# Peptides against a protein of PDB entry 4Z63, part 30

Target 1, 334 residues: chain A of PDB entry 4Z63
Amino acid sequence: LCLGMNDLTGNIPEDLFHLKRLNLLGIQENRLSGSLSREIRNLSSLVRLDVSWNLFSGEIPDVFDELPQLKFFLGQTNGFIGGIPKSLANSPSLNLLNLRNNSLSGRLMLNCTAMIALNSLDLGTNRFNGRLPENLPDCKRLKNVNLARNTFHGQVPESFKNFESLSYFSLSNSSLANISSALGILQHCKNLTTLVLTLNFHGEALPDDSSLHFEKLKVLVVANCRLTGSMPRWLSSSNELQLLDLSWNRLTGAIPSWIGDFKALFYLDLSNNSFTGEIPKSLTKLESLTSRNISVNEPSPDFPFFMKRNESARALQYNQIFGFPPTIELGHNN

## One batch from the design tools (peptide; made by RFdiffusion4, then SolubleMPNN)

Design b1_p10_5_s4 (from b1_p10_5, 3 letters changed)
Fold by OpenDDE base, seed 2:
Structure b1_p10_5_s4 (fold): chain B 334 residues (1-334), chain A 10 residues (1-10)
Amino acid sequence: as target 1 above (334 residues)
Amino acid sequence: SSSSWISSVE
């Protein structure tokens, strides 16, 4: 049953929950309000539940143990409060959980040992606090992780060196500290292609440790951290780099010539730093900017990117990396 | 105009 993209109001009729053979319930992009009924437990055949972009409130009901076929739960952009219910945090069937842009709070706890099918997690823009959950690497299929805009005090857990499934990771604006430790840990994530760390590590030094290596890194965004230091030499070994944003930092020194050696680099933002010297001539030879054939068909994160002009401005949403125009931004340097 | 930056949050 798909009733999405309407102006439906009120609560879900209780009689809808008598549909025991229902595999898909999509009621997204409406004005549905109130609590999400516990009677969803009666939908024992449910594979996909999409309640996103509504006005739902209250706690998410703890009934997911009665939904053994549920693979997709989409609840982004609602008013949900409380924590992730225990049955949801233990779901062995769940592939994708999207609860972005809610009011969920407390410590983030997932039983990753039980969540054997989880491949995509979006909990961005919530009120989770405490530390990053150390057991996330135990989610052996977890590829896409957005935990941005929560209050995860402290450092990236040491256990994340074992996060082999991790490909796309966003921690933007999550009150993280110790960028040197974070990069030192995350370099062990051999499948990591996208790393977004914007608005963390306030005023720290960007490490220039030549021992750091990100083999498959395609997208690195570490903007608006007020980072000190220079362009990191270790980044020169990330030969697949497509997008680099280090804007709004306090980086100094020259822009190195190796920045023009990235064959796939189509988006470069080094603006609002303190770089000096000449613009490398190698930037004029970037193959991605001279050739018309950018391969658009690469896997991308499930979470969107946002281009912000300031903290209060409405961000422009980009659903894919290749949605960004080919860009070289070097403005507002010394 | 102030340059923009990329994030993964609204």
Scores: peptide ipSAE 0.401, ipTM 0.877, DockQ to the pose 0.787
Fold by OpenDDE base, seed 5:
Structure b1_p10_5_s4 (fold): chain B 334 residues (1-334), chain A 10 residues (1-10)
Amino acid sequence: as target 1 above (334 residues)
Amino acid sequence: SSSSWISSVE
């Protein structure tokens, strides 16, 4: 049953929960309000539940143990409060959980040993607090993780050295500290292609440790951190780099010539730093900007990107990395 | 031109 993209109001009729053979319920992009009924437990054949972009409130019901076929739960952009219910945090069937832009709170806890199918997790823009869950690497299929805009004080857990499934990771604006430790840990994520760390590590030094290596890194965004230091030499070994945003930092020194050696680099923002010297001539020879169409069909994160012009401006949403125009931004440097 | 930055959050 697909009723998305309407102006439906009120709550879900209780009789809808009598549809025991229902595999897909999509009621997204409406004005549905009230609590999400616990009677969703009666939808025992449910594979996909999309309640996103509504006005739902209250706690998410703890009934997911009665939904053994549920693979997709989309609840982004609602007013849900509380935590992730225990049955959801233990779901062996769940592939994708999207609860972005809610009011979920408390410590984030997932039973990753039970969540054997989880491949995508979006909990961005919630009120989770405490530390990042150390057991996330136990989610052996977890590829896409957005935990941005929560309050995860402290450092990236050491256990994330073992996060082999991790490909797309965002921790933007999550009150993280110790960028040196974070990068030192995350370099061990052999499948990591996208790393977004914007609005963390305030005033720290960007490490220039040549021992750091991100072999498969395609997207690095570490903007608006007030980071000190220079362009990190370790980044020169990330030969697959496509997008680099280090804007709105306090980076100094020259822009190194190796920045133009990235064959796939199509988006570079180094604006609002304190870089000096000449613009590398190698930037004028970026293959991605001269001759090669970057493959539009490359895997992208499941979480959206947002381009902000200022703190008060509405961000532009980009659902795909390749939605960004080819860009070299070096403005507002000295 | 108004400088921008990328994030993964609204």
Scores: peptide ipSAE 0.399, ipTM 0.874, DockQ to the pose 0.829
Fold by OpenDDE base, seed 3:
Structure b1_p10_5_s4 (fold): chain B 334 residues (1-334), chain A 10 residues (1-10)
Amino acid sequence: as target 1 above (334 residues)
Amino acid sequence: SSSSWISSVE
């Protein structure tokens, strides 16, 4: 049953929960309100539940043990409160959990040893506090992780060096500290292609350790951290780099010539730093800007990117990396 | 725009 993108109001009719053969319930993009009924437990054949972009409130019901076929739960942009229900945090069937932009709180806890199918997790823009869950690497299929805009004080857990499934990771605006430790850990994530760390590590030094290596890194965003230092030499070994945003930092020194050696680099933002010297001539030879053969069909994160113009303005949403126009931004340096 | 930055959140 697909009733998304309407102006439906009120609660879900209770009789809807009698549909025991229902595999897909999509009621997204409405004005549905109240609590999400516990009677969803009666939908024993449910594979996909999309209640996103509504006015739901209260706690998410702890009934996911009665939904053995549920693979997709989308609840982003609601007013849900409390934690992740125990049955949801232990779901062996769940592939994707999206609860972005809610009011979920407390310590984030997932039973990753039970969540054997979890591939995508979006919990961005919630009220989770404490530390990043150290056991996330135990979610052996977890590829896409957005934990941005939560209050995860401290450092990236050491256990994340074993996060082999991790491909897309965002921790933007999560009160993280110690960028050197974070990068030192995350370099061990052999499948990591997208790393977004914007609005963390306030005033720290961007490490220039030549021992750091991100072999498969395509997207690096570390904007608005007030980072000190220079263009990191270790980044020159990330030959697949497509998008680099280091804007709104305090980076100094010259823009190195190797920045133009990235064959796939189509988006470069180094604006609002303190770079000096000449613009490297190699930037005029970027193959990605001269040839239109950017592979548009590459996998992208499940979480959206946002281009912010200021702290108060609504950001432009980009659902795909290749949605960004080819860009070289070097403005507002010295 | 040189006045912008990328994030995964609004």
Scores: peptide ipSAE 0.403, ipTM 0.874, DockQ to the pose 0.773
Fold by OpenDDE base, seed 4:
Structure b1_p10_5_s4 (fold): chain B 334 residues (1-334), chain A 10 residues (1-10)
Amino acid sequence: as target 1 above (334 residues)
Amino acid sequence: SSSSWISSVE
């Protein structure tokens, strides 16, 4: 049953929950309000539940143990409060959980040993607090993780060295500390292609450790961290780099010539730093900017990117990396 | 834009 993208108001009629053979319930992009009914437990054949972009409030009901076929739960952009219910945090069937842009709070706890099918997790823009869950690497299929804009504190857990499934990771604006430790840990994530760390590590030094290596890194965004240091030499080994944003830091020194050796680099923002010297001539040889054949069909993160002009402005949403125009920004290096 | 930065948050 697909009722998305309407002007429906009120709550879900109780009789809807009598549809025991229902595999898909999509009621997204409406004005549905109140609590999400516990009677969703009666939808024992449910594979996909999409309640996103509504006005739902209250706690998410703890009924997911009665939904053994549920693979997709989309609840982004609602008013949900409380935590992730225990049955959801233990769901062996769930592939994708999207609860971005809610008011969920408390410690983030997932039973990753039980969540054997989880491949995508979006909990961005919530009120989770405490530390990052150390057991996330136990979610053996978890590729896409957005935990941005939560009040996590401290460092990236050491256990994330074992996060082999991790491909796309966003921790933007999550009050993280110790960028040296974070990069030292995350370099062990062999499948990591996208790393977004914007608005963390305030005033720290960007490490220039030649032992750091991110083999498959395509997207690195570490903007607006007030980072000190220079362009890190370790980044030169990330031959697949497509997008680099280090804007709004306090980076100094020259822009190195090796920045032009990245064959796939189509977006470079080094603006609002303190770089000096000449613009490398190698930037004029970037193949991605001269050839039209950017492979548009590469896998993208499930979470969106946002381009912000200022802290208060509405961000522009980009659903794909290739939605960004080919860019070289070197401005405001005074 | 020289005045913009990328994030993963709204």
Scores: peptide ipSAE 0.399, ipTM 0.875, DockQ to the pose 0.763

Design b1_p10_6_s1 (from b1_p10_6, 3 letters changed)
Fold by OpenDDE base, seed 1:
Structure b1_p10_6_s1 (fold): chain B 334 residues (1-334), chain A 10 residues (1-10)
Amino acid sequence: as target 1 above (334 residues)
Amino acid sequence: PSYITSFDPD
């Protein structure tokens, strides 16, 4: 049943939950309000539940133990409060959980040893607090993780050295500290291709440790951290780099010539730093901008990106990396 | 000048 993108109001009719053979319920992009009924438990055949972009409130009902076939739960952009219910945090069937842009709170707890199928987690823009859950690497299929705009104070857990499934990771604006430790840990994530760390590590030094290596890194965004230091030499070994945003930091020194050696680099933002010297001639020879057609069909994060122009302007949403226009931004340097 | 993030704007 697909009723998305309408002007439906009120609660879901209770009789809807009598549809025991229903595999897909999509009621997204409406004005549905009230609590999400616990009677969802009656939809025992449910594979996909999309209630996103509504006015739902209250706690998410703890009924997911009665939904053994549920693979997709999309509840982004609602008013949900409380935590992730225990049955959801223990779901062995769930592949994708998207609860982005809600009011969920408390400590984030997932039973990753039970969540054997979880591959995508979007909990960005919530009110979770405490530390990052150390057991996330136990979610052995977890590839896409957005935890941006929560209050996960402290450091990236040491256990994330074992986060082998991690490919796309956003921790932007989550009150994280110790960028040196974070990068030192995350370099062990052999499948990591996208790393977004914007608005963390305020005023720290960007490490220039030659021992750091991100072999598969395609997207690195570490903007608006007030980071000091220079262009990190370790980044030169990330030969697959496609997008680099280090804007709005306090980085100094020259832009190194190796920045033009990235065969796939199509988006570079180094603006609003303190870089000096000349623009490397190698930037004029970026293959991605001269001859290469970038494959639009490459795997991308499930979470959206936002380009924030200023504090008062509405951010532009980009759902795919290749939605960004080919860009070289070097403005507002010394 | 702009920067990229991955959280919903207010």
Scores: peptide ipSAE 0.470, ipTM 0.930, DockQ to the pose 0.873
Fold by OpenDDE base, seed 5:
Structure b1_p10_6_s1 (fold): chain B 334 residues (1-334), chain A 10 residues (1-10)
Amino acid sequence: as target 1 above (334 residues)
Amino acid sequence: PSYITSFDPD
């Protein structure tokens, strides 16, 4: 049953939950309100539940033990409160959980040893507090993780050295500290292609440790951190780099010539720093900007990117990296 | 400020 993208109001009729053979319930992008009924438990054949972009409130019901076929739960952009229900946090069938932009709170707890199928987790823009869950790497298929804009604190857990499945990771604006430790840990994530760390590590030094290596890194965003230091030499070994945003920091020194050696680099923002010297001539030879059709259907994060172009404008949403125009921003440097 | 995030900053 697909009723998304309408102007439906009120609560979901309880009788709808008597549809025991229902595999897909999509009621996204409406004005549905009230609590999400516990009678969802009656939908024993449910594979996909999409209640996103509504006005739902209250706690998410703890009924997911009765949904053994549930692979997709999308509840982003609602008013849900409380924690992740125990049955949801233990779901062996769940592939994708998206609860971004809610009011979920408390400690983030997932039973990753039970969540054997979880490959995508979006809990961005919630009120989760405490530390990042140390057991997240136990989710052995977890590829996409967005935990941005939560009230986390402290450092990236040491256990994330073992996060082999991790490919796309965002922790933007989550009060993280110790960028040196974070990068030192995350370099062990051999499948990591996208790393977004904007609005963390305030005033720290960007490490220039040549021992750091991100072999498969395609997207690095570490904007608005007030980071000191220079362009990190370790980044020159990330030969697959496509997008780099280090804007709104306090980085100094020259823009190195190796920045133009990235064959796939199509988006570069180094604006609002304190870089000096000449613009590297190698930037004029970027193959991605001269010869390549950037129309590559490459795997992208499940979480969207956002960019504010103007202070008065809403942030533009980019669902894919290639949604960004080819860009070189070097403005507002010395 | 124009920079990339993974959340709606509004």
Scores: peptide ipSAE 0.481, ipTM 0.934, DockQ to the pose 0.743
Fold by OpenDDE base, seed 4:
Structure b1_p10_6_s1 (fold): chain B 334 residues (1-334), chain A 10 residues (1-10)
Amino acid sequence: as target 1 above (334 residues)
Amino acid sequence: PSYITSFDPD
């Protein structure tokens, strides 16, 4: 049953929960309000539940132990409060959980040992606090993780060295500290291709440790951190780099010539730093800017990107990396 | 004068 993208209001009719054979319930992009009924437990055949982009409020009902076939739960952009229900945090069937842009709070706790099928987690823009959950690497299939815009004070857990499944990771604006430790840990994530760390590590030094290596890194965004230091030499070994944003920091020194050696680099933003010297001629040799070969089916993060032009303006949303225009931004470096 | 992030704006 697909009723998304309408002007539906009120609650879900109670009789809808009598549909025992229903595999897909999509009621996204409406004006549905009130609490999400616990009677969803009666939809025992449910595989996909999409209630995103509504006006739902209250706590998410703790009924997911009665939904053994549920693979997809999309609840982003609602007014849900409380925590992740215990049955949801223990779901062995769930592949994707998206609760981005809600008012969920408390400590983030997932039973990753039980969540054997979880491959995508989006909890960005909530009110979670405390520490990053150390057991996230125990979610053995977890590939996509967005925890941006929560309040996870402290450092990236050491356990994330073992986060082998991690490919796409956003921790933007989550009150994180110690970028040296974070990068030192995350370099062990051998499948990591996308790393977004914007608005963290306030005033720290960007490490220039030549022992750091991100072999498969395609997207690195560490903007607006007031980071000091220079262009890190370790980044030159990330041969697959496609997008680099280090804007709005306090980086100094020259832009190194190796920046033009990245064959796939199509988006470079080093603006609003303190770089000096000449613009490397090697930037004119960027193949991606002369002939961009974009694969339409190239894997990308499930979470959206946002381009902020200023602190007060609403950010532009980009759902795909290749939605960004080919860019070289070197402005405001004095 | 822009930067990229991955969270919903206010």
Scores: peptide ipSAE 0.466, ipTM 0.930, DockQ to the pose 0.873; fails the geometry check
Fold by OpenDDE base, seed 3:
Structure b1_p10_6_s1 (fold): chain B 334 residues (1-334), chain A 10 residues (1-10)
Amino acid sequence: as target 1 above (334 residues)
Amino acid sequence: PSYITSFDPD
């Protein structure tokens, strides 16, 4: 049943929960309000539940033990409060959990040992507090993780050295500290292609450690951290780099010529730093900007990107990396 | 500030 993208109001009719053979319920992008009914438990054949972009409130019901076939739960952009229900945090069937942009709170706890099928987790823009869950690497299929805009004080857990499944990771604006430790840990994530760390590590030094290596890194965003230092030499070994945003830091020194050697680099923002010297001539020879053959079919994160063009303007949402226009931004360096 | 983020703007 697909009723998304309408102007439906009120609550879900109770009779809907009698549809025991229902595999897909999509009621996203409406004005549905109230609590999400516990009677969802009656939808025992449910594979996909999309209640995103509504006005739901209250706690998410703890009924997911009665939904053994549920693979997809999308509840982003609602008013859900409380924590992740225990049955949801222990779901062996769940592949994707998206509860971004809610008011979920407390300590984030997932039973990753039980969640054997979880491959995508989006809990960005919530009110989770405490530390990052150390057991996330136990989710052996977890590829996409967005935990941005929560209050995860402290450092990236050492256990994340073992996060081999991790490909797309966002921790933007999560009160993280110790960028040197974070990068030192995350370099061990051999499948990591996207790393977003904007609005963390306030005032720290961007490490220039030649021992750091991110071989498969395609997207690096570390904007607005007030980072000191220079363009890190270790980044030059990330030959597949496509997007680099280091804007709104306090980086100094020259822009190195090796930036122009990135064959796939189509988006570069180094604006609002303190870079000096000449613009490298190699930037004028970026193949990605001269040849339109950017392979649009590359896997992208499941979480969206946002670009704030103006402090007063709504941020533009980009669902794909290639949605960004080819850009070289070097403004406001002095 | 214009920069890329991965969280919902206010």
Scores: peptide ipSAE 0.466, ipTM 0.933, DockQ to the pose 0.785; fails the geometry check

